Peptides against a protein of PDB entry 8PQO. Designs and how they scored, part 5

Target 1, 252 residues: chain A of PDB entry 8PQO
Amino acid sequence: VLLKEYRVILPVSVDEYQVGQLYSVAEASKNETGGGEGVEVLVNEPYEKDGEKGQYTHKIYHLQSKVPTFVRMLAPEGALNIHEKAWNAYPYCRTVITNEYMKEDFLIKIETWHKPDLGTQENVHKLEPEAWKHVEAVYIDIADRSQVLSKDYKAEEDPAKFKSIKTGRGPLGPNWKQELVNQKDCPYMCAYKLVTVKFKWWGLQNKVENFIHKQERRLFTNFHRQLFCWLDKWVDLTMDDIRRMEEETKRQ

## One batch from the design tools (peptide; aimed at target 1 V25 I97 I212 L219)

Design b1_p9_4_s3 (made by RFdiffusion4, then SolubleMPNN; from b1_p9_4, 6 letters changed)
Fold by OpenDDE base, seed 3:
Structure b1_p9_4_s3 (fold): chain B 252 residues (1-252), chain A 9 residues (1-9)
Amino acid sequence: as target 1 above (252 residues)
Amino acid sequence: YLMEVFKVL
């Protein structure tokens, strides 16, 4: 098991981020080649549990069309089905990813708190002290080009070049996070993403767990760079506008 | 490919 807490600081409010996240997910989904192919939505319903209220989703990603024929023919039953269960109770979110074949030997869990701070809270997910000692805190700086792979870099998605016309935010210089503290009119937040990766197959545990974390970090970095650089597209949208866009995306 | 699946997350 490998745990890391990714801390993503953004020059947006927690309330703004709720809109921006949903917009950016919808926009990213439209840009994916073959988006939605092999995705089955089993459940999409409101839930209430232990005072938490939100939306629960259960999706299956069928990978059979995405792997070579020989892999498909040799794959055990359920090995190419990935289950995603998500609880969206913003500002808290939880996603659990499992595989039918690997059962308890595979888990990806992503738990996110969105807080109106600069990533300074310790153990925001309230882990036991012994478990918290094993968590690496990883800061993602959306302005730092060195954290972006050359193949993922786009100038139109560079926070160090982008300036919001609607809000005046950006471009983000090397010290932008420190400068935010002195800018009373610029909101800020941190997304605290606790990622738990479990891969128990003998001889592959460390390699696969580290690989998954590398992919998650890459995803979070690119997504939040997009979210910020798309600020002028979503900052004036309402939650009703977002719901309409989500329904349009489901029809494509 | 995993990135495409995770972009929906």
Scores: peptide ipSAE 0.047, ipTM 0.761, DockQ to the pose 0.232
OpenDDE base, seeds 1, 2, 4, 5: peptide ipSAE 0.047, 0.048, 0.045, 0.047; ipTM 0.786, 0.785, 0.781, 0.786; seeds 1, 2, 4 fail the geometry check

Design b1_p9_4_s4 (made by RFdiffusion4, then SolubleMPNN; from b1_p9_4, 6 letters changed)
Fold by OpenDDE base, seed 1:
Order: C-alpha cells, then sequence, then structure tokens
Structure b1_p9_4_s4 (fold): chain B 252 residues (1-252), chain A 9 residues (1-9)
C-alpha cells in the first residue's frame, strides 16, 4: 500500500471549482478518442449516509477493446473489467477503483477535500496518526513547467502564459502563490487528494503502486493546468448549464 | 469522475 496526498493550489474559489471541474472533465472526455466506448453505468443516484449527501455512481470500464487481442484471449474472466464507485458530496469526493479478478489485491482510492486555503492543513482526511505519518504530501504547482512532460505540454494550456479576460487572473509567475496572499480580490483553494494505491502481487507491488501514483500525479497536473487555462469558458456557467451539457453528451 | 480512470487508459 502506498499513500500520497496531492495538494493542488488554484487561483479559483471552492464554488467556482465545482463548475470548472465538471466542465473540464466533460471537455477532456470529448478530446479523448473513445471517451465513452466500453463504459457501463450501473448506478447513478442520490445518496445520504453518515451526514454525507451527494451523488453515487457505479461504472464499469470494459477494457477488452483497449488491449491487444492476445491479452484479451489470455485474460481471465473479469480481469479486464474495472469498477469505479464514486461518492460526490462536493466539497468532499471519494472514488474507489477495483477489479473483479484481483478483488482485495487491487485498490485505488481517491479521497478529495476542497478547501478555501493554500494547502496548509495537515491531515484534512482525519487519518489515524500512525497512518498519517506514512502519507507523503506532494505539492502540484500548475505554473511549474518542469512538472509537465514535453509530450503533454501545450502552450494554450500553460498557466504561465494564460491570462483570463473575464477574471484578470494569470499569467502565473514563479511566485504566484505567495503573491496571491496579497491579492484580496483573487480567490484561492486547495484540492487535497489522498490517493491510496494497493497492488498485492509478489515482486511487483512497489513497481505498480509507484507507477499508478506517477500516472495520477501526471493526470492531476495536466487536468488542473487545463481547468485554469479554460477559466473563461466555464467561469460564467451555472451548475444547471453543466447538467444540460452532460445530458446533451449522453444523447450523442 | 471519468477523469481519474480514463486518463490512465
Amino acid sequence: as target 1 above (252 residues)
Amino acid sequence: LLMEVFKLL
């Protein structure tokens, strides 16, 4: 098991981020070839549990079309089915990713708190002290080009070049987070993403767990760079606008 | 939520 807490600071409010996240997920999914093929939605319903109120989703990702034919022919039953269970009680979210074949030997859990701070809260997910001491805190800086792979870099998705016309936010210089504290008119937040990765396979555990974390970090970095650089596209949208866009996308 | 799984594939 490998735990990391990714802290993503953004020059947006917690309320703005709710819209911006949903917009940017939808937009990123449109740009990905096959962003709905092999996805089965089993459950999509409101939930109420332990004082949490939100939307519960259970999806299956069928990977049979995404792997080479020889892998598909050799794969055990359920090995190419990934279950995603998600509880969206914004500003809290939890996602649990499992596989039918690996059962308890595979888990990705992502727990996110969105807070109106600069990533200064310790143990926001309220882990036991003994568990918390094993969590690496990882700061993602969306302005830091060195955190972006050359193959993922786009100039139109660079926060160090982007300036929002609607909000006046950006470009983000090297000291943008320190400067933000002095800018009373610019909102800020931190997404605290506790990522738990478990892969129980003898001799491969550490390699796979570290690989998954590397991919999650890459994903979070690129996504939040996009979210910020798309600010002018989503900042004036409502949650009802987002719901309409999601319904229109489901009909296609 | 599609964000976390789809970008790994």
Scores: peptide ipSAE 0.050, ipTM 0.777, DockQ to the pose 0.268
OpenDDE base, seeds 2, 3, 4, 5: peptide ipSAE 0.044, 0.042, 0.034, 0.042; ipTM 0.769, 0.751, 0.735, 0.751

Design b1_p9_5 (made by RFdiffusion4)
Pose (drawn by RFdiffusion4):
Structure b1_p9_5 (pose): chain A 252 residues (1-252), chain P 9 residues (1-9)
Amino acid sequence: as target 1 above (252 residues)
Amino acid sequence: FLSELLMYA
């Protein structure tokens, strides 16, 4: 099983990231016809354990209504049921994704620490030493065009070409992280996203784990580029504003 | 995201 820690250094604060991430998930999913239908909340409760106080959820995403009929007929029982178990104790969160048919043999776990630093901490997740020694650290720079697939590139989602009206932050150059250390004002943070991918069937552990990690890097990059370029849309929101928009979207 | 869930499926 392969583990990688993706460090996403951002010119926002940890407080700001919480609101921005929630807004961005909802906004990026605003054009998807077929969003919300098929989402099933099995469990939604508070939890507390040794310093980590938060909210636990168990949700199922039924994809039967979103795939062609032949896919629904051919799919082994439960293969189209995606389970997500989430522990949200921001600035720490853990999510575990499984498939009902694959049980625990297909698993994607993301454990994230959101810290007010420039991604300089080592083993921020406090792994056992030997296990930590086998974790590749992958840095994601949202200003670096070379880290974006050309088919994914969108000028309107390019931090190199965006300046915030409300904050004046951006555009981001190759030295933006250096200018952060030499700055006393603009906030910054790093999301330490430790990703574990497990695929235990058919001897395809390596191929699937690698494919999933490459896709996770691409998604982390595109998502956080979008998040920064949408600063003007969400930077003035509070958590109460976010919860209100959630309830609003709940009516339908 | 729907496309991401489909990929996982």

Design b1_p9_5_s1 (made by RFdiffusion4, then SolubleMPNN; from b1_p9_5, 6 letters changed)
Fold by OpenDDE base, seed 4:
Structure b1_p9_5_s1 (fold): chain B 252 residues (1-252), chain A 9 residues (1-9)
Amino acid sequence: as target 1 above (252 residues)
Amino acid sequence: MLSWYKTFA
């Protein structure tokens, strides 16, 4: 098991981020060709449990069409079916990813708190002290180009170049986080993403767990760069606007 | 919500 807490600081408010996240997910989904192929939505409903209220989703990702034929032919039954269960109780979110074949030997859990701070809270997910000692805190700087793979880099998604016309935010220079503290009128938040990865196969555990974390980090980095650089597209939208957009997208 | 598949596939 490998745990890392990714801390993504953004020059947006927690309330703004709720809109921006949903918009950016929808937009990113549109830009990906074949986005949604092999996705089965089993459940999408509101939930209430232990004082937590939100939206619960259960999706199956059928990867059969996404892997080479020889892999598909050799893969055990259920090995290419990924289950995603998600509880969105913003500002708290939890996603649990499992595989039918691996069962208890495979888990990706992503728990996110969105807080109006600069990523300074320790153990925001309230892990036991012994467990927390094993969590690596990883700061993602959306302005740091060195954290972006060359193949993922787009100039239009570079926070170091983007300036929001609507808000005046950006571009984000090397010291943008320090400067943000002095800008009383600029909101900020941190997304604390505790990622738990378990891949219990002898000889492959560490390799796969580290690989998954690398992919998660890459995803979080690119997504939040997009979210910020799309600020002018979503900052004036309401949650009702987002819901309408989601409904329109479901009909296509 | 960021679905894993749309972000990882």
Scores: peptide ipSAE 0.066, ipTM 0.801, DockQ to the pose 0.192
OpenDDE base, seeds 1, 2, 3, 5: peptide ipSAE 0.055, 0.058, 0.054, 0.059; ipTM 0.796, 0.799, 0.787, 0.792; seed 1 fails the geometry check

Design b1_p9_5_s2 (made by RFdiffusion4, then SolubleMPNN; from b1_p9_5, 6 letters changed)
Fold by OpenDDE base, seed 3:
Structure b1_p9_5_s2 (fold): chain B 252 residues (1-252), chain A 9 residues (1-9)
Amino acid sequence: as target 1 above (252 residues)
Amino acid sequence: SLSFYKAFA
């Protein structure tokens, strides 16, 4: 098991982020070709549990069409089905990814708290002390180009170059986080993303777990760079506007 | 993939 807490600081409020995240997800979905292939939505409903209220989704990603024929023929039953269960109770979110064949030997869990701070809180997910001491805190700086793969880099998605016309935020220089503390009129937040990866297979555990973490970090970095650089597109949107956009995306 | 973010929407 490998645990890391990714902390993404953004010059937006927790309330703004709720809109921005949904917009950016919808926009990114439009840009992904084939992202909806083999996706089955089993459940999409409101939930209430232990005082937590939000939206629950259960999706299955069928990978049969994404692998060679010989792999499909040799794959055990359930091996090519990935289950994604998600609880969205913003500002808290949880996603659990499992595989039917691997069962308890495979798990990706992503738990996110969105807090109005600069990533200074320790153990926001309230882990036991013994578990918390094994968590690596990883700070993602959306302005740091060195954290972006060359193949992922786009100038129009570079926070170090972007200037928001509507809000005046950006560009984000090397010391933008320190400067933000002194700007009372600029909101800020941190997304605390605790990622738990378990891949219990002899000889492959560390390799696979580290690989998955690298992919998650890459995803979080690119997504939040986009979210910030798209600020002028979503900052004036209402939740009703977002809902309409989501419905349009579902029809495509 | 941003697929898990789609689950948040």
Scores: peptide ipSAE 0.067, ipTM 0.812, DockQ to the pose 0.181
OpenDDE base, seeds 1, 2, 4, 5: peptide ipSAE 0.061, 0.058, 0.060, 0.068; ipTM 0.817, 0.813, 0.806, 0.821; seeds 4, 5 fail the geometry check

Design b1_p9_5_s3 (made by RFdiffusion4, then SolubleMPNN; from b1_p9_5, 6 letters changed)
Fold by OpenDDE base, seed 1:
Parts: C-alpha cells; structure tokens; sequence
Structure b1_p9_5_s3 (fold): chain B 252 residues (1-252), chain A 9 residues (1-9)
C-alpha cells in the first residue's frame, strides 16, 4: 500500500471550485475522443450516511475495446471491468476504484477535502498517527512548468501566461502562493487529495503502485492547470447552470 | 465526480 497526500493550491475560493471542477471535468471529457464509450452508469443518486450528504455514483468502465485483441482474449472474466464508486459531499469527496477480478488485491481510493487555506493543515483526513507517518505530502504547483510533461504542455493552459479578464487573477509567477497572503481580494484554497493505492501482486506491488501515483499526479497537475486557465469560462456559472449542462450532455 | 479513470484510458 502506498499513500500520498497531494496538496493543490489554487487562487479560487472553495465555492468557486465547486463549479469550476464540474465544468472542467465536463469540458475535459468532451475533448477526449471516445470519452463515453465503454462507460456504464449503474447508480447516480443522492445519499445520506453518518451525517454526510451528497451524490453517489457507481460507474463501470469496460476496457475490452481499449486493450489489444490478444489481451482481451487472455483476460479472465471481470478483469477488464473497473468499478468507480464516488461520494460527492462537497467540500468532501471520496472515490473508490476496484476491479472485479482482482477484488481486495487492487484498490485506488481518493479522498479529497477542499479547504480555504494554503495547504498548511496536517492530517486533514484524520488518519491514525501510525498511518499518517507513512503518508508523503506532495505539493502540486500549477504554475511550475517543470512539473508538466512536454507532451502535455499547452500554452493556452499555462497558468504562468494566463490572465483572467473577469477576475484579474494571473499570470502566476514563481512566488504566486506567497503573494496571495498579501492580496486580500484574491481568494485561495487547497485541495487535499489523499490517494491510497493498493496492488497486492507479489514482485509488482511497488512498481505498479508508484506508476499509478505518477499517473494520478500527472492528472491532478494537468486538470488544475486547465481549471485555472478556464476560469473566465466558468466563474460566472451557477451550480444550476452546471446541472443543466450535464443534463444536456446526457441527452446527446 | 472527477472521473479519474477517463484520463487513464
């Protein structure tokens, strides 16, 4: 098991991020060719559990069309089906990814708290001390080009070049996080993303767990760079606007 | 929900 807490600081409020996240997910999904193919939505309903209220989703990703024919032919039943269960009780979110064939031998869990701070809270997910001491804290700086792969880099998605017309935020210089403390009119938040990766195949555990973390970090970095650079597209939208957009997308 | 899986596929 490998645990890392990714801390993503953004020059947006917790309330703004709720809209921006949903918009950016929808927009990124539209830009990916085949983004709806092989995705089955089993459940999409409100939930209430232990004082937590939000939206629960259960999706299955069928990977049969995404792997080579020889892999598909050799894959055991259920091996190419990935289940994603998500609890969105914003500002808290939890996603659990499992595989039918691997069962308890494979898990990706992503737990996120969105807080109106600069990533200074320790153990926001309230782990036991013995567990928390094994968590690596990883700061993602959306303005740091060195954290972006050359193949992923786009100038129009570079926070160091972007300036929001609607809000005046950006471009983000090398010391933008320190400068936020002095800018009373600019909101800020941190997404604390505790990522738990478990892969119990002997001899491959560390390699696969580290690989998955590398991909998650890459995803978080690119996504939040997009979210910020798309600020002018979503900052004036309401949650009702987002819901309408999601409904329109489901009808297509 | 951030469908993280779409980015891996």
Amino acid sequence: as target 1 above (252 residues)
Amino acid sequence: SLSFYKSFA
Scores: peptide ipSAE 0.065, ipTM 0.814, DockQ to the pose 0.207
OpenDDE base, seeds 2, 3, 4, 5: peptide ipSAE 0.063, 0.069, 0.066, 0.060; ipTM 0.812, 0.815, 0.808, 0.815; seeds 2, 3, 4 fail the geometry check

Design b1_p9_5_s4 (made by RFdiffusion4, then SolubleMPNN; from b1_p9_5, 7 letters changed)
Fold by OpenDDE base, seed 4:
Structure b1_p9_5_s4 (fold): chain B 252 residues (1-252), chain A 9 residues (1-9)
Amino acid sequence: as target 1 above (252 residues)
Amino acid sequence: MLEVYKLFA
């Protein structure tokens, strides 16, 4: 098991991020999956449990079309189906990713707190001290181009180039976080993403767990770069607007 | 493979 806490600082408020996150998920899904190719949404409904209220989603990612033919032909039944169960009780979110074939031997759990700070809180997820001391804190700087793979880079998704017309935020220079502290009119938040990865196969555990973390970091980096650079597209939207967009996406 | 995921997290 490998745990890392990714901290993503953004020049948006916690309230703004709620809209931006949902918008960006929907938009990015359209752009990369052609409207949901290979993604089956089994459940998307409000939930209430133990006083926690939010939106529950259950998705299946069918990866058959995303792997080489020889892998698809040799893959055991269910090996290429990834289940994502998510509980979005914003500002707290939990996502659990499992695989039909590996069952209990595979787990990705992502627990996120969204806080109106600059990523300075320690152990926001309230782990036991013994567990917490083994968690690596990883800061993601959305303006740092060196954190982006060349194949992922898009100029239109570069916070160092983007200027929000509606809010005046950006572009984000090398010292944007330091400068943000002195700009009382600009909101900020941090998404604290505790990622737990379990891949319980002897000889491959550490390699795969590290690989998954690398991919999660990549995903978080690209996603939040998009979220910020799409600010003008979502900042004036309401949650009702987002829900309509989600429903439209399901129909495509 | 994971790069295609769009997570609620």
Scores: peptide ipSAE 0.052, ipTM 0.779, DockQ to the pose 0.170
OpenDDE base, seeds 1, 2, 3, 5: peptide ipSAE 0.046, 0.047, 0.046, 0.049; ipTM 0.772, 0.775, 0.777, 0.780; seed 2 fails the geometry check

Design b1_p9_6 (made by RFdiffusion4)
Pose (drawn by RFdiffusion4):
Structure b1_p9_6 (pose): chain A 252 residues (1-252), chain P 9 residues (1-9)
Amino acid sequence: as target 1 above (252 residues)
Amino acid sequence: MNAERLKLI
């Protein structure tokens, strides 16, 4: 099983990231016809354990209505049921994704620490030493064009070409992280996203784990480029504003 | 969950 820590250094605060991430998930999913239908909340409750106080959820995403009929007929029982178990104690969160048919043999776990630093902490997740030694640290720079697939590139989601009206932050150059250390005002943070991918069937552990990690890097990059370029849309929102928008979207 | 990640899964 392969583990990688993706470090996403951002010119926002940890407080700001919480609101921005919630807004961005909802907004990026705004054009998807077929969003919300098929989402099943099995469990939604508070939890507390040794310093980590938060909210636990168990959700199922039924994909039967979103794939061709032949895929629904051919799919082994439960293969189209995606389970997500989430522990949200921001600035820490853990999510575990499984497939009902694959049981625990296909698993994607993301454990994230959101810290007010420039991604300089080592083993921020406090792994056992030997296990930590086998974790690759991968840095994601949202200003670096070379880290974006050309088919994914969109000028309107390019931090190198965006300047915030409300904050004046941006555009981001190759030295933006250096100017953060030399700066006393603009906030910054790093999301330490430790990703574990497990695929235990058919001897395809390496191929699937690598494919999933490459896709997770691509998604982390594109998502956080979008998040920064949308700073004017969400930076003035509070958590109460986010919860209100959630209840609003709940009516339908 | 984000739609693009859900499509990937």

Design b1_p9_6_s1 (made by RFdiffusion4, then SolubleMPNN; from b1_p9_6 with N2L L8F)
Fold by OpenDDE base, seed 4:
Structure b1_p9_6_s1 (fold): chain B 252 residues (1-252), chain A 9 residues (1-9)
Amino acid sequence: as target 1 above (252 residues)
Amino acid sequence: MLAERLKFI
């Protein structure tokens, strides 16, 4: 098991981020998956449990089209089906990713708190002290180009170049986080993403767990760069606007 | 939709 807490600081409020996240997920999904190819939505409903209210989703990612033919032919039944169960009770969310074949030997859990701070809270997920000692805190700087793979880099998704016309935020220089503290009128937040990865196969555990973390970090970096650079597209939207857009997308 | 979507697969 490998645990890391990714801390993503953004020059947006917690309330703004709720809209921006949903918008950016929708847009990124359209751009990458051609409208959801290989994604089956089994459940998408409101839930209430233990005073937590939110949206529950269960999705299957069918990877058969995403792997080479030889992998598909040799893959055991269910090995290429990834289940994603997610509980979105913003500002808290939890996602649990499992595989039909690997069962208890594979887990990705992503637990996120969105807080109106600069990533300074320790153990926001309230882990036991002994578990917390094993968590690496990883800061993602959306303005740091060195954190972006060359193949993922787009100039239109570069926070160091983007200027929001609607909000006046950006471009984000090398010291943008320090400068933000002095800008009383600019909201900020941190997404604290505790990622738990389990891959219980002898000889491959550490390699695969580290690989998954590398992909999660890449995903979070690119996503939050997009979210910020799309600020002018979503900042004036309401949650009701987002819901309408999601409904319209489901009808297409 | 959730930001945790596996875009790498």
Scores: peptide ipSAE 0.065, ipTM 0.802, DockQ to the pose 0.415
OpenDDE base, seeds 1, 2, 3, 5: peptide ipSAE 0.052, 0.060, 0.058, 0.055; ipTM 0.768, 0.797, 0.768, 0.759; seed 5 fails the geometry check

Design b1_p9_6_s2 (made by RFdiffusion4, then SolubleMPNN; from b1_p9_6 with N2P)
Fold by OpenDDE base, seed 1:
Structure b1_p9_6_s2 (fold): chain B 252 residues (1-252), chain A 9 residues (1-9)
Amino acid sequence: as target 1 above (252 residues)
Amino acid sequence: MPAERLKLI
């Protein structure tokens, strides 16, 4: 098991981020060729549990079309089905990713708190001290080009070049996070993403767990760069506007 | 959609 807490600081409010996140997920999904192909939505309903209220989703990702024919032919039954269960009780979210074949030997869990701070809270997920001491805290800086792979870099998605016309936010210089403390009119937040990766296969555990974390970090970096650079597209949208856009996308 | 959507391959 490998645990990391990714801390993503953004020059947006917690309330703004709720809209921006949903918009940016929808937009990123449209830009992906085949973004809906092989995705089955089993459940999408409101839930209430242990005082937590939110939206529960259960999706299956069918990977049969995404793997080479020889892998598909050799894969055991259920090995190419990925289950994603998500509990979105914003500002808290939990996602649990499992595989039918691997069962308890494979888990990705992502637990996110969105807080109106600069990533200064320790153990926001309230882990036991013995578990928390094994968590690596990883800061993602959306302005830092060195954190972006050359193949993922787009100039229109660069926070160090983007300036919001609607809000005046950006471009983000090297010291932008320190400068936020002095900018009383600019909201800020941190997304604290506790990622738990478990892959029980002797000799491959560390390699696969580290690889998954590398992919998650890459995803979070690119996504939050997009979210910020798309600020003018979503900042004036309401949650009802987002719901309409999601319904329209489901009908296509 | 959850922001954690794996950009699966």
Scores: peptide ipSAE 0.107, ipTM 0.832, DockQ to the pose 0.412
OpenDDE base, seeds 2, 3, 4, 5: peptide ipSAE 0.095, 0.072, 0.104, 0.097; ipTM 0.827, 0.799, 0.834, 0.832; seed 5 fails the geometry check

Design b1_p9_6_s3 (made by RFdiffusion4, then SolubleMPNN; from b1_p9_6 with N2P L8F)
Fold by OpenDDE base, seed 4:
Structure b1_p9_6_s3 (fold): chain B 252 residues (1-252), chain A 9 residues (1-9)
Amino acid sequence: as target 1 above (252 residues)
Amino acid sequence: MPAERLKFI
């Protein structure tokens, strides 16, 4: 098991981020999946449990089209199906990713708290002290181009170049986080993403767990760069606007 | 949609 807490600081409020996240997920989904190829949505409903209220989703990602033919032919039944169960009770979110074949030997859990701070809270997920000692805190700087793979880099998604017309935020220079502290009128937040990766195959555990973390980090980096650079597209939207857009997208 | 969408899928 490998745990890392990714801390993503953004020059947006927690309330703004709720809209921006949903917008950016929808937009990124359109751009990458050509309409959701290989994604089956089993459940998408509101839930209420133990005082937590939010949206529950269960999706299956069918990887058969995403792997080489020889892998598909040799893969056991269910090995190429990934289940994603997500509980979005913003400002708290939990996602659990499992595989039908690997069962208990594979887990990705992503637990996110969105807080109106600069990533300074320790153990926001309230882990036991012994478990917390094993968590690496990883700061993601959305302005740092060195954290972006060359293949993922787009100039239109570069926070160091983007300036929001609607909000005046950006471009984010090398010291943007320090400057933000001095700007009383600019909201900020941190997304604290505790990522638990478990891959119990002997000899491959560390390699696969580290690989998954590398992919998650990449995802979070690119996503939050997009979210910020799309600020002018979503900042004036309401949650009701987002829901309408989600409904319209389901009908296509 | 879940915010943790796996882009590698």
Scores: peptide ipSAE 0.110, ipTM 0.845, DockQ to the pose 0.400
OpenDDE base, seeds 1, 2, 3, 5: peptide ipSAE 0.075, 0.069, 0.071, 0.075; ipTM 0.804, 0.797, 0.810, 0.808

Design b1_p9_6_s4 (made by RFdiffusion4, then SolubleMPNN; from b1_p9_6 with N2L)
Fold by OpenDDE base, seed 4:
Order: structure tokens, then sequence, then C-alpha cells
Structure b1_p9_6_s4 (fold): chain B 252 residues (1-252), chain A 9 residues (1-9)
């Protein structure tokens, strides 16, 4: 098991981020899947449990089209199906990713708190001290181009070049986080993303767990760069606007 | 739509 807490600081409020996240997910989804190929939505419903209220989703990612033919032919039944169960009780979110074939030997859990701070809270997920001492805190700087793979880099998704016309926020220079502290009128937040990766195959555990973390970090980096650079597209939207957009997207 | 969309693949 490998745990890392990714801390993503953004020059947006927690309330703004709720809209921006949903918008950016919808937009990124359109750009990647050309209509949702290989994603089956089994459940998408409101839930209430233990005083937590939110949206529950269960999705299956069918990887058969994403792997080489030889892998598909050799893959056991269910090995290429990834289940994603997510509980979105914003500002708290939990996602659990499992595989039908690997069962208990594979888990990705992503637990996110969105807080109106600069990533300074320790153990926001309230882990036991013995567990917390094994968590690496990883800061993602959305303005740092060195954190972006060259193949993922787009100039239109570069926070160091983007300036929001609607909000005046950006471009984000090398010291933007320090400058933000001095800007009383600019909201900020941190997404604290505790990622738990478990891969219980002997000899491959560390390699696969580290690989998954590398992919999650890449995802979070690119996503939050997009979210910020799309600020002018979503900042004036309401949650009701987002819901309408989601409904329209389901009908296509 | 969920923020945790796996780009693992």
Amino acid sequence: as target 1 above (252 residues)
Amino acid sequence: MLAERLKLI
C-alpha cells in the first residue's frame, strides 16, 4: 500500500471550485471520450448516509479498446473492467476504484477535502498517527511547467500565460502563491487529495503502486491547470447551469 | 460528472 496526499492550491474559492470542477470534468470528458466510449454509468443518484448528503455514482470503465489486442486476448474475465464508485458530498469527495478480477488485491481510493486555505493543514483526512506518518505530502503547483509532461502541455492550458478577463486572476508567476497571500480580494483554496493505492502482486507491488501514483499526479496536475485556464467559461455559471449541461450531455 | 476520471488508460 502506498499513500500520498496531493495538495493542489488554486486561486479560487471553495464555492467557485464546486462549479469549476463539475464544468471541467464535463469538458475533459467530452474531449477524451468523443461521447463516452468504454464508460458505462450503472448508478447516478443522490445519497444520504451518516449525515453525509451527496451524489453517488457507479461507473464501469471497459478497457478492452484501450489495451493492445494481445492483452485483450490474454486478459481474464473482468480484468479489463474497472469499477469506479464515487461519493460526492462536496466539499468532501471519495472515489473507490476496483477491478473485477483482482478483487481485494487492487484498490485505488481517492479522498478529497476542499479547504479555504493554502495547503497548510496536516492530516485533514484524520488518519491514525501511525498511518499518517507514512503519507507523503505532494504539492502540485499548477503554474510550474516542470510538473507537466511535454506531451500534455498546451499553451491554452498554461496558468503562467492565462489571464482571466472576468476575474482578473492570472497569469500565475513563479511566486503566485506568496503573492496571493498579499491579495486580500483573491480567494484561494486547497484540494487535499489522499490517494491510497494497493496492488498486492508479489514483485510488482511497488512498481505498480508508484506507477498509479504517477498517473494520478499527472491527472490532477492537468485537470487543475484546465480548471484554472477555463475560469472565464465557468465562473459565472450556477450549479443549476451545470446540472442542465449534464442533462444535455446525457441526451447526446 | 466525477472529477476523478481515470486517465490511467
Scores: peptide ipSAE 0.061, ipTM 0.798, DockQ to the pose 0.415
OpenDDE base, seeds 1, 2, 3, 5: peptide ipSAE 0.059, 0.052, 0.053, 0.057; ipTM 0.795, 0.753, 0.763, 0.793; seeds 2, 5 fail the geometry check

Design b1_p9_7 (made by RFdiffusion4)
Pose (drawn by RFdiffusion4):
Structure b1_p9_7 (pose): chain A 252 residues (1-252), chain P 9 residues (1-9)
Amino acid sequence: as target 1 above (252 residues)
Amino acid sequence: FVSKLIMYA
């Protein structure tokens, strides 16, 4: 099983990231016809354990209505049921994704620490030493065009071409992280996203784990580029504003 | 994201 820690250094604060991430998930999913239908909340409760106080959820995403009929007929029982178990104690969060048919043999776990630093901490997740020694650290720079697939590139989602009206932050050059250390004002943070991918069937552990990690890096990059370029849309929101928009979207 | 979940499926 392969583990990688993706470090996403951002010119926002940890407080700001919480609101921005919630807004961005909802906004990026605003054009998807077929969003919200098929989402099933099995469990939604508070939890507390040894310093980590938060909210636990167990949700199922039924994909039967979103794939062709033949895919629904051919799919083994439960293969189209995606389970997500989430522990949200921001600035820490853990999510575990599984498939009902694959049980625990297909698993994607993301454990994230959101810290007010420039991604300089080592083993921020406090792994056992030997296990930590086998974790590749992958840095994601949202200003670096070379880290974006050309088919994914969108000028309107390019931090190198965006300046915030409300904050004046951006555009981001190759030295933006250096100018953060030499700066006393603009906030910054790093999301330490430790990703574990497990695929135990058919001897395809390596191929699937690598494919999933490459896709996760691409998604983390594109998502956080979008997040920064949308700074004017969400930077003035509070958490109460976010919860209100959630209830609003709940009516339908 | 629906497409991402389909990929997992």

